Peptides against a protein of PDB entry 5YCA. Designs and how they scored, part 40

Target 1, 132 residues: chain A of PDB entry 5YCA
Amino acid sequence: RSLPAERNPLYKDDTLDHTPLIPKCRAQVIEFPDGPATFVRLKCTNPESKVPHFLMRMAKDSSISATSMFRSAFPKATQEEEDLEMRWIRDNLNPIEDKRVAGLWVPPADALALAKDYSMTPFINALLEASS

## One batch from the design tools (peptide; aimed at target 1 R100)

Design b2_p25_7_s1 (made by RFdiffusion4, then SolubleMPNN; from b2_p25_7, 8 letters changed)
Fold by OpenDDE base, seed 4:
Structure b2_p25_7_s1 (fold): chain B 132 residues (1-132), chain A 25 residues (1-25)
Amino acid sequence: as target 1 above (132 residues)
Amino acid sequence: MAALLQEMLDEGLISEEQYQALLAA
């Protein structure tokens, strides 16, 4: 597959220690019609543009939004590039089904695989280890 | 709650329809 050419400079070093990012995560309960669900989020700000994006995890099963990952990693990506990547994820990974949310959500192992591809491993590790 | 929902909407994690329904709840 082909990923967008320009990546968020926040993710220039995939080998950083993720531990300092853990306390930066925040958990919040959302009341859905079928009951409450807790989400964990991590604010990721592009150091050049200063535009923030939030990485998102469902607390219970640790599913992570691949959509949020892609949009954070590739701030200049076109809709076509996003669609192409989401199709690749559907074809090659194991996205979950949840009617409460939109975009593609993937289990932890798949999220870490994507994180490696997007050079954002420390951020996904922190998001996965954060308390809810 | 509203702030989080807005963030989720902006990131494409919920639809506009879901967003409005959750705000109205």
Scores: peptide ipSAE 0.420, ipTM 0.856, DockQ to the pose 0.796
OpenDDE base, seeds 1, 2, 3, 5: peptide ipSAE 0.414, 0.410, 0.414, 0.416; ipTM 0.855, 0.853, 0.854, 0.854

Design b2_p25_7_s2 (made by RFdiffusion4, then SolubleMPNN; from b2_p25_7, 10 letters changed)
Fold by OpenDDE base, seed 3:
Structure b2_p25_7_s2 (fold): chain B 132 residues (1-132), chain A 25 residues (1-25)
Amino acid sequence: as target 1 above (132 residues)
Amino acid sequence: MEELLQEMLDEGLISEEEYQELLAR
């Protein structure tokens, strides 16, 4: 696989303490056709561009959106680069198919593996530990 | 709630079709 060359400067240090990020997470209920589902989100703002992205966790099974992770980590990625990474995730990790939402969602262990690759470990740890 | 739906669409968490369906409810 080939990850994009430029990464969000927010993720320059993968070893930072994640605990200050926990209270910044917010839980929200979304009404889907088959019923309500709770999500936890964390706002991640690129310190240079000031463009925010929201990392997302499904409260019920703690699945995390790999799509949101990729888009936050690589703000200048092409669609081809994203497609390539999503194919790699399908082939090498354990994505979960949820008929209610788009993108690729992965279990906590896989999310943490991706977090290492994207240098997002503190943010994913905080997202996983936040209350719903 | 429309702002949240737009956010989910932008982040690739829902499709255009799903967005329209949810917005119409």
Scores: peptide ipSAE 0.286, ipTM 0.793, DockQ to the pose 0.760
OpenDDE base, seeds 1, 2, 4, 5: peptide ipSAE 0.272, 0.297, 0.092, 0.270; ipTM 0.793, 0.801, 0.669, 0.789; seed 2 fails the geometry check

Design b2_p25_7_s3 (made by RFdiffusion4, then SolubleMPNN; from b2_p25_7, 9 letters changed)
Fold by OpenDDE base, seed 3:
Structure b2_p25_7_s3 (fold): chain B 132 residues (1-132), chain A 25 residues (1-25)
Amino acid sequence: as target 1 above (132 residues)
Amino acid sequence: RRELLEEMLREGLISEEQYEELLAR
């Protein structure tokens, strides 16, 4: 597969310590028809454009939104590029099926695999370790 | 809650339909 050429400069260094990001995460409860579910979010602001994106985790099973990861990592990606990557994820990883949400959500291990590809490992580690 | 839902909608984590349903709760 091929990823978009331009990446969010926020993710220029994939080796940084993630622990300072943990307290920046926020947990909130959403009341779904089948009951409450807690989500953890991390605000990630592009240091050049100042446009924020929010990485998202379902607290209970730690599923991560691959969609949010992609959009944060590749702010200038086309819809075609996103669709191509989401198809790749479906074909090569193990996205979950949750009717309450949209986009592709993946288990922690898959999220970390994507994080490596997108150079955002510290942010995903922080999101996974944050309390809910 | 609304803020989170708006963020989720923007990031493609919920659909417009889901957004409206969740706001109504």
Scores: peptide ipSAE 0.452, ipTM 0.879, DockQ to the pose 0.726
OpenDDE base, seeds 1, 2, 4, 5: peptide ipSAE 0.450, 0.439, 0.447, 0.443; ipTM 0.879, 0.874, 0.877, 0.876

Design b2_p25_7_s4 (made by RFdiffusion4, then SolubleMPNN; from b2_p25_7, 9 letters changed)
Fold by OpenDDE base, seed 5:
Structure b2_p25_7_s4 (fold): chain B 132 residues (1-132), chain A 25 residues (1-25)
Amino acid sequence: as target 1 above (132 residues)
Amino acid sequence: REALLQEMLDEGLISEEQYQALLAA
């Protein structure tokens, strides 16, 4: 597959310690028609553009939004590039089915695989370890 | 609550239809 050429400079070093990011995560309950669900979010600001994106985790099963990861990692990606990557994820990983949300959400192991590809490992580790 | 929903919409985590329904609830 072909990932976008330009990556968010926030993710220049995939080997950084993730622990300082854990307290930056925030949990919030959303009331859906079928009941409440807790999400954990981590604000990720591009140090050059100053545009923030939020990485998202479902607290209960630790599913991570691959869509949010892609958009944060590749802020200048085209819709075609995103569609191509989402198709790859659908074909090669194990996205979940949840009618409450949109985009592709993947289990923790798949999220970490994507994190390696996107150079986001510290951020995904922090998101997964944060309390809800 | 509204701010979080807007973030989810912007990041493609919920649809516009879901967003409006959740805001109205």
Scores: peptide ipSAE 0.381, ipTM 0.841, DockQ to the pose 0.743
OpenDDE base, seeds 1, 2, 3, 4: peptide ipSAE 0.378, 0.371, 0.368, 0.374; ipTM 0.843, 0.837, 0.836, 0.839; seed 4 fails the geometry check

Design b2_p25_8 (made by RFdiffusion4)
Pose (drawn by RFdiffusion4):
Structure b2_p25_8 (pose): chain A 132 residues (1-132), chain P 25 residues (1-25)
Amino acid sequence: as target 1 above (132 residues)
Amino acid sequence: AEEEEEAAEEEETLAEQKAEALKEF
């Protein structure tokens, strides 16, 4: 599939061990109407533009926001490119919708498949292994 | 007209996918 032409320079090496990234993750409890949910997040900063994005994980089922991954991976992604990619995820992977949180959420295996596509493997590995 | 019909079918298909993927916690 086509993907946005440019990638976040933070992701120029998909092979680095992820041990140092785990402690950078944070667990956070967020209140919803019914009620609390726990998330694990990793702040990822583009080393050139310095623009940060959060990678998100839901602690209950370890679902990963594929939307957060995409937005972090492709700085100049158009809305059309994002829409195309979310359609591709829906058609080829196994996402879930949570009424409470927007975006496409995928299980760990699907998140790792996308991480390879986006060259984000060490970061998703760290996010998945971090304490909740 | 054909384009409006195709856009309505795509919106219906997306709504159905989202309803099937809904998970309760």

Design b2_p25_8_s1 (made by RFdiffusion4, then SolubleMPNN; from b2_p25_8, 17 letters changed)
Fold by OpenDDE base, seed 2:
Structure b2_p25_8_s1 (fold): chain B 132 residues (1-132), chain A 25 residues (1-25)
Amino acid sequence: as target 1 above (132 residues)
Amino acid sequence: MEEEERREEERKREEELREERRVDY
């Protein structure tokens, strides 16, 4: 497994208290062909580039978008690097297939494992604890 | 300055509304 060399400076400290991030999360109801679904989103802005990425959770089963995590953590990653990581996730974790949403989604335990690897633990904890 | 500031505020509001309505993934 080869993660990109440069990481979003937002994630410089994986040990920060996550509780201040909880109220920054937003619940959103989205209409799909099979009915409404609620998502929880956390806006994560790169302090250097000022480019935002949204971390995403499905409210019902607390699945987290691994793709959103990767893109937020590694904003300069190539498509090849993303593809390699997504393959690693498929081979080593327990991704969930949901045709309603884009990207690769993982259960909470896997999301926390990825969060450790990407130095995003406070943000994923907040996203998981936020109300929906 | 006041007109530019107003335009920036309007742009920011539109961006926030877009972000609130959009699912990225």
Scores: peptide ipSAE 0.122, ipTM 0.602, DockQ to the pose 0.018
OpenDDE base, seeds 1, 3, 4, 5: peptide ipSAE 0.113, 0.116, 0.117, 0.101; ipTM 0.607, 0.611, 0.595, 0.602; seed 1 fails the geometry check

Design b2_p25_8_s2 (made by RFdiffusion4, then SolubleMPNN; from b2_p25_8, 16 letters changed)
Fold by OpenDDE base, seed 1:
Structure b2_p25_8_s2 (fold): chain B 132 residues (1-132), chain A 25 residues (1-25)
Amino acid sequence: as target 1 above (132 residues)
Amino acid sequence: MEEERRREEERRREEELRRENLVEY
């Protein structure tokens, strides 16, 4: 696969301690036709553009939105680049398809694999460890 | 055709989820 050329400067160091990011996460209950579901979110602001993106976790099963990760990591990516990466994830990882929510969601282990590829390991670790 | 429909549905669901998720405390 081919990842976008430019990455969000927020993710310049994949080796940072994730612990300080845990209290920055927030839980939110969202209503769906079949009932409420709790999500955990982490606000990630691009230090250059000042544009925020929210990394998303389903509280119950700890599934992570790969789409949210990609959009945060690659702010200048084209729709075609995103589509190619999402297809790669479908073909090579173990995504789940929740009809209630948009985007492609993956289990924690797959999220951490993607985090390594996108240089987001501290942020995904924090998101996974945050309370809901 | 099926991919485009799926993408459109995903965009709509994501937009809805995004609106709820953008609420700041």
Scores: peptide ipSAE 0.092, ipTM 0.670, DockQ to the pose 0.053
OpenDDE base, seeds 2, 3, 4, 5: peptide ipSAE 0.038, 0.037, 0.059, 0.034; ipTM 0.598, 0.594, 0.655, 0.595; seed 4 fails the geometry check

Design b2_p25_8_s3 (made by RFdiffusion4, then SolubleMPNN; from b2_p25_8, 17 letters changed)
Fold by OpenDDE base, seed 4:
Structure b2_p25_8_s3 (fold): chain B 132 residues (1-132), chain A 25 residues (1-25)
Amino acid sequence: as target 1 above (132 residues)
Amino acid sequence: DAEEEERRRREEEEERLRAEREVDY
């Protein structure tokens, strides 16, 4: 597959310690027609553009939004590039289906695989380890 | 301050998600 050429400079070093990012995560309870659900979010600001993106985890099953990861990692990606990557994820990973949420969500192991590809490992580790 | 900003941000997001009846990303 072909990933976008330009990556968010926030993710220039995939080897950084993730532990300082854990307390930066925030839990949020969202009300749905069938009841409340808790999400964990991590604000990720592009140091160059100053535009923030939020990485998202569903607390109950620790599924993570692959779409949020992609958009944070590749803020200048075209819609075509995103579509190609989402199709690759569907074909090669194990995305979950939840009618309550937009985008493509994946289990923790798949999220970490994507994190390696996107150079986001510290951020995804922190998101997974944060309390909800 | 930082706490007020965080609260505001969470409330805005919650309202958006509630209005859309779907979690955004």
Scores: peptide ipSAE 0.089, ipTM 0.621, DockQ to the pose 0.024
OpenDDE base, seeds 1, 2, 3, 5: peptide ipSAE 0.079, 0.047, 0.081, 0.059; ipTM 0.571, 0.615, 0.559, 0.541; seed 2 fails the geometry check

Design b2_p25_8_s4 (made by RFdiffusion4, then SolubleMPNN; from b2_p25_8, 18 letters changed)
Fold by OpenDDE base, seed 3:
Structure b2_p25_8_s4 (fold): chain B 132 residues (1-132), chain A 25 residues (1-25)
Amino acid sequence: as target 1 above (132 residues)
Amino acid sequence: EREEEEERRRREREEEERRARRVEY
């Protein structure tokens, strides 16, 4: 597959220690028609554009939004590039289906695989390790 | 200083909650 050429400069170093990012995560209870669910969020601000994105994890099963990862990593990506990547994820990883949420969500192992591809490993490690 | 730090953390949390009231992606 072909990923977008320009990446968020926030993710310039994939080898950084994730520990300092853990306390930056926040838990949030969201009400759905079927009842409440807890999510863990990590605010990621592009240091150049100053545009923030939130990385998202479902607390119960630790599923992570691949869509949030992609949009944070590739701020100048086209919709076509996003669609191609989401198709690749469906074909090569193990996304889950949850009618309550938008975007494409993946298990922790798949999220870490994507994190390596997007140079986001410290951020995804922190998101997975944070309490809910 | 501890109270000021706790207040800062509270304000940051409130701002984050205002920005993302629902799942974004």
Scores: peptide ipSAE 0.109, ipTM 0.562, DockQ to the pose 0.018
OpenDDE base, seeds 1, 2, 4, 5: peptide ipSAE 0.068, 0.085, 0.085, 0.086; ipTM 0.672, 0.571, 0.570, 0.648

## One batch from the design tools (peptide; aimed at target 1 R100 V101)

Design b2_p26_3 (made by RFdiffusion4)
Pose (drawn by RFdiffusion4):
Structure b2_p26_3 (pose): chain A 132 residues (1-132), chain P 26 residues (1-26)
Amino acid sequence: as target 1 above (132 residues)
Amino acid sequence: STDEFVEYMKEHGFLSPESLAFHEAL
């Protein structure tokens, strides 16, 4: 599939061990109407533009926001490109919708498949292994 | 912080309309 032409330089090496990234993750409890949910997040900063994005994980089922991954991976992605990629995820992987949180959420195996596609493997590995 | 993260989620469209309205009402 086509993907946005440019990638976040933070992701120039998919093979680095992830041990140092685990402690950079944070668990957070967020209140919703019914009620609290726990997330794990990793702040990822583009080393050139310095623009940050959060990678997001739901602690209950370890679902990963594919939307957060995409937005972090492709700085100049158009809305059309994002729409195309979310459609591809729906058609080829196993996402879930949560009424409470927007975006496409995928199980760990699907998140890792996308991480390879986006060259984000060490970061998703760290997000998945971090304490909740 | 929790507030900073919720604000981030609001700005970046990671809340459903119902959840966004819930946080605006707090």

Design b2_p26_3_s1 (made by RFdiffusion4, then SolubleMPNN; from b2_p26_3, 14 letters changed)
Fold by OpenDDE base, seed 2:
Structure b2_p26_3_s1 (fold): chain B 132 residues (1-132), chain A 26 residues (1-26)
Amino acid sequence: as target 1 above (132 residues)
Amino acid sequence: STEEFIQWMLDNGFLSPESAEYYLSK
């Protein structure tokens, strides 16, 4: 597959220690009509553009928002590039679509596979290890 | 903050306005 050319400079080094990011994660309960759901979020600010973005994990099943990962990793991606990647994810991984929160959500193993592709491993490791 | 996160989710299409209303009204 073809990923966007430009990547968020925040993710320039995939080998960095993730542990300092763990305490930066925050658990958030969101009330939906069918009941509450807890999410773990990590604020990631593009050091170049200063635009913040959140990475998200569902606390219950530890699924990670692949859509959010992609958008954070590739801030200049076109909608077509996103659509292409989301189709690839559907075809090659095990995503779920939640009626409450949009986008594709993937289990931890798939999230780490994407993290490697997007050079986001420290951030996804931290997100997965954070308490909920 | 909670408000920042909810607003971000709304702005980026992850949450519907209905789902976010409670937090945005606080």
Scores: peptide ipSAE 0.665, ipTM 0.922, DockQ to the pose 0.472
OpenDDE base, seeds 1, 3, 4, 5: peptide ipSAE 0.664, 0.665, 0.664, 0.665; ipTM 0.922, 0.922, 0.922, 0.922

Design b2_p26_3_s2 (made by RFdiffusion4, then SolubleMPNN; from b2_p26_3, 13 letters changed)
Fold by OpenDDE base, seed 1:
Structure b2_p26_3_s2 (fold): chain B 132 residues (1-132), chain A 26 residues (1-26)
Amino acid sequence: as target 1 above (132 residues)
Amino acid sequence: SREEFVQWMLDNGLLSPESAAYYKSL
């Protein structure tokens, strides 16, 4: 597959220690028609554009928004590029089904696989280890 | 805040149509 050419400078080093990012994660309860659910989020600001983006985990099953990961990693990606990657994820990974959320959400192992591809492993590790 | 984050999710298409409808109906 082809990933977008320009990547968020925030993710320049995939080998950094993730532990300092853990305290930066925030858990909060969000209401839905069928009841509350806890989400853990990590604010990731592109150092060049100064535009913030959130990485997100559903606390209960640790599913992570692959869509949000992609958009954070590739802020200049076209809709076509996103669609292509989302199709790849559907075909090669194991996105979950959850009636509360949209986009593709994937299990922890898949999230870490994507994180490696997007050079954002420390951020996903932190998000997964953060308390809820 | 919680409300701001929900709005962010809504704005970015990360909540399902059902969830979006729920919040629009409040």
Scores: peptide ipSAE 0.740, ipTM 0.951, DockQ to the pose 0.928
OpenDDE base, seeds 2, 3, 4, 5: peptide ipSAE 0.740, 0.740, 0.739, 0.739; ipTM 0.951, 0.951, 0.951, 0.950

Design b2_p26_3_s3 (made by RFdiffusion4, then SolubleMPNN; from b2_p26_3, 13 letters changed)
Fold by OpenDDE base, seed 3:
Structure b2_p26_3_s3 (fold): chain B 132 residues (1-132), chain A 26 residues (1-26)
Amino acid sequence: as target 1 above (132 residues)
Amino acid sequence: STEDFVQYMIENGFLSEESRQYYLSK
């Protein structure tokens, strides 16, 4: 597959220690028709554009929004590029089915695979390890 | 805040249509 050419400078080094990012995560209880669910989010700000994106994890099953990862990693991606990647994820990974959320949400192992592809492993590790 | 984050999720397409309708009904 082809990924967008330009990546968020925040993710220039995929090998950095993730532990300093853990306390930056925040848990948020959100109400849904079937009851409350906790999400963990990490605010990731592009150091160049100053535009923030939240990386998001559903606390209970640790599913992570692949869509949020893509948008954070590739700030200049077109909608077509996003659609192409989401189709690839759907065809090659194991996105979950959850009627509360939209976009693609993937299990931790898939999230880490994407994180490697997007050079954002420290951020996903932190998001996965953060308390809820 | 919860409201801010929910709004973020709605505006950026991270909540399902069912969830969005739930909040519209509130």
Scores: peptide ipSAE 0.761, ipTM 0.953, DockQ to the pose 0.918
OpenDDE base, seeds 1, 2, 4, 5: peptide ipSAE 0.761, 0.760, 0.760, 0.760; ipTM 0.952, 0.952, 0.952, 0.952

Design b2_p26_3_s4 (made by RFdiffusion4, then SolubleMPNN; from b2_p26_3, 11 letters changed)
Fold by OpenDDE base, seed 1:
Structure b2_p26_3_s4 (fold): chain B 132 residues (1-132), chain A 26 residues (1-26)
Amino acid sequence: as target 1 above (132 residues)
Amino acid sequence: STEEFVQYMLDNGFLSPESAAYYLSK
């Protein structure tokens, strides 16, 4: 596969300690017609553009929004590039599509695999370890 | 904030307007 050329400079070092990021995560309950769901979110701001993106986890099954990861990692990606990556995820990982919240959601192991590819391992580790 | 996150999800197509309405009304 071909990932976008420009990556968010926030993720320049994939080896950083993730523990300081854990307290920055926040839990949020959202009410849906079929009941409540809790999400854990982490606000990630591009240090150059100052544009924020939220990484997000479903608390119940710990699935991570691959879409949120991609958009944060590659803020200048085209829709075609995103579609290509999402197709790759469908073909190579184990994504879930939730009717309540759009995008592809992947289990923790798959999220960490993507995190390695996107150079955002500390952020995904923190998101996974944060309490809900 | 909660409102910022919900608005972000709405703006980026993660949430439907109906799902976000409760929080945006606060």
Scores: peptide ipSAE 0.670, ipTM 0.917, DockQ to the pose 0.457
OpenDDE base, seeds 2, 3, 4, 5: peptide ipSAE 0.669, 0.668, 0.669, 0.669; ipTM 0.917, 0.916, 0.916, 0.916

Design b2_p26_4 (made by RFdiffusion4)
Pose (drawn by RFdiffusion4):
Structure b2_p26_4 (pose): chain A 132 residues (1-132), chain P 26 residues (1-26)
Amino acid sequence: as target 1 above (132 residues)
Amino acid sequence: TLMEEFSEAVMEGDFEKAAELWEEIK
C-alpha cells in the first residue's frame, strides 16, 4: 500500500533495543462518564521539527491507537492519506472502536505489524511492555 | 460536540485539554 512519502526522523532505525524507552512511558488514569480508564503513553518528539506526538495504549486490553502511530510516523500526512490508511487497517487488520475514545485501536499483534510498516518497532515494543 | 472533542484529546494524549473539556461536560 502507498504511505506518506516522508517519515519522522525519530524512526530511522527499527532495530534498536527498546529497554531505554520503557521508563519513558507513563501510565495515566482518565475519567470518562462511566468512569475511569487507564492509558499508557509515550511522548515521541520529532528531532528535527521538535513537534511531539503521543503514542497511546489502553491498559485494559493493551489496544494501541493506530491513529496515534500514524500521526507520529508521518509529519506531512494529508487527511486523504490518513483516511486511506485507516480504511486499509479496517480492511486488513482487526481494529476496535471504543465509544469513549476516538481513532482506530488495534491489538498488540496488529500494532506490531503496523510498527514494522512505519519503522516504529522499538517504540511500540516499549509501549506494550511498560507498566500500566 | 464536547464529547467528541474530549474523545479526540484523549486519543491524542492531551490530558490537560481533556480535563478542561471534561469539566465543561459536567

Design b2_p26_4_s1 (made by RFdiffusion4, then SolubleMPNN; from b2_p26_4, 13 letters changed)
Fold by OpenDDE base, seed 1:
Structure b2_p26_4_s1 (fold): chain B 132 residues (1-132), chain A 26 residues (1-26)
Amino acid sequence: as target 1 above (132 residues)
Amino acid sequence: SLEEEYAEAVERGDFDRAAELRKKLE
């Protein structure tokens, strides 16, 4: 598949130690019609544009927002590029169906596979290991 | 819809917006 040409410079080094990022994660209880659910987020700021994005995890099953990962990794991606990648994820990974939240959410193993493709492994590792 | 906006706010981690929308949904 073809990923967008320009990647967020925040993710220039996929080999960084993720442990310093763990305490930067924040848990929040979110209310839904069928009950509350805890989410963990990690603020990721593009060092050049200074635009922040949040990486998101559902605390209970550790599902990660693939859509948020993509948007953070490729801030200049077109809608067509995003749609293409989301279709690829549907066809090749195991996204979950959750009507409570938008976008595509994937289990930890799939999130780490995407993280490798997007060069953001330390950030996803930290997000997955953070307490809730 | 408000429900869709709420779902999108949560996905983006915009919890302030989510909280604002939650009040409108009640």
Scores: peptide ipSAE 0.618, ipTM 0.914, DockQ to the pose 0.942
OpenDDE base, seeds 2, 3, 4, 5: peptide ipSAE 0.618, 0.617, 0.618, 0.615; ipTM 0.914, 0.914, 0.914, 0.913

Design b2_p26_4_s2 (made by RFdiffusion4, then SolubleMPNN; from b2_p26_4, 12 letters changed)
Fold by OpenDDE base, seed 4:
Structure b2_p26_4_s2 (fold): chain B 132 residues (1-132), chain A 26 residues (1-26)
Amino acid sequence: as target 1 above (132 residues)
Amino acid sequence: SLEEQLAEAVERGEFEEAAELLEKLK
């Protein structure tokens, strides 16, 4: 598959220690009509454009939003490029189905595989280790 | 729909927006 050419400079080094990012994560209970669910977010700001994106985890099963990962990693990606990647994820990984949330969400192992591809490993590790 | 907007707000991590949408759903 082909990933977008330009990547968020925040992710220039995939080998950084993730532990300083853990306390930057924030948990929130969302009171859906059918019951509460806790989510954890990590604010990731592009150091050049200053545009933030939140990386997202479902607290209970640690599913990660692949869509949010992609949008953060590739801020100049076209909708077509996003659609292509999301189709690849559907075909090659194990996204879950949850009507309460939009986009594609994947299990931790798949999230870490994507993180490697997108050079986001420290950020996904931190998100997965954060308390909820 | 409001439910779809809520789903998208949560995806984006916009907790404040999600809270506002939930109030509209009640």
Scores: peptide ipSAE 0.717, ipTM 0.944, DockQ to the pose 0.891
OpenDDE base, seeds 1, 2, 3, 5: peptide ipSAE 0.716, 0.716, 0.714, 0.716; ipTM 0.944, 0.943, 0.943, 0.943

Design b2_p26_4_s3 (made by RFdiffusion4, then SolubleMPNN; from b2_p26_4, 11 letters changed)
Fold by OpenDDE base, seed 1:
Structure b2_p26_4_s3 (fold): chain B 132 residues (1-132), chain A 26 residues (1-26)
Amino acid sequence: as target 1 above (132 residues)
Amino acid sequence: SLEEEYARAVMEGDFERAEELRRQIE
C-alpha cells in the first residue's frame, strides 16, 4: 500500500509519553435506535494548519475509528488514497461492521498497528486507556 | 439522509451536531 506523503506534524514523534493525553479525552453517551452507547474522543489539532480532528473510540469494545485516524494523520490525502487505505484495512486487518457509525472501525490491536504506521501511538494509547 | 449524517457526525466526534440531528430523526 501507499500512504500519503505528507503527515500531520502533530505526529512527528511516535515515542512521546501518552499519559498526559489521557485526561484530555472526553466521554459522551450517544443515543441510537437500539440503545445508548458511550464514545470517547480525543481532540487532535494540527499545529501547522490549526485544524482539529477527533480520534474516536467506542467505549464498550474499544473499537477505534480507522477513518478518523487516517484523516487526522494525513490532512492532504486524496479520496483515492483514503479508499486505498480503507481497502487495505479490510483485506489485512479485522474491521468491525457497525451501521450506526460511519467509516471503518477496528479493534484495539489493529488500531495500534495502524498507529505505528501513522506515527500516532501515544494518541491511540491514551484514547484506549481513557476512562468512559 | 439524516441517519447517514448522524452516523458521520458521531464518527467525526461532532457530538453537538449529532445531538441536533438526533432531535430531527426523532
Scores: peptide ipSAE 0.596, ipTM 0.909, DockQ to the pose 0.915
OpenDDE base, seeds 2, 3, 4, 5: peptide ipSAE 0.593, 0.595, 0.595, 0.594; ipTM 0.908, 0.909, 0.908, 0.908

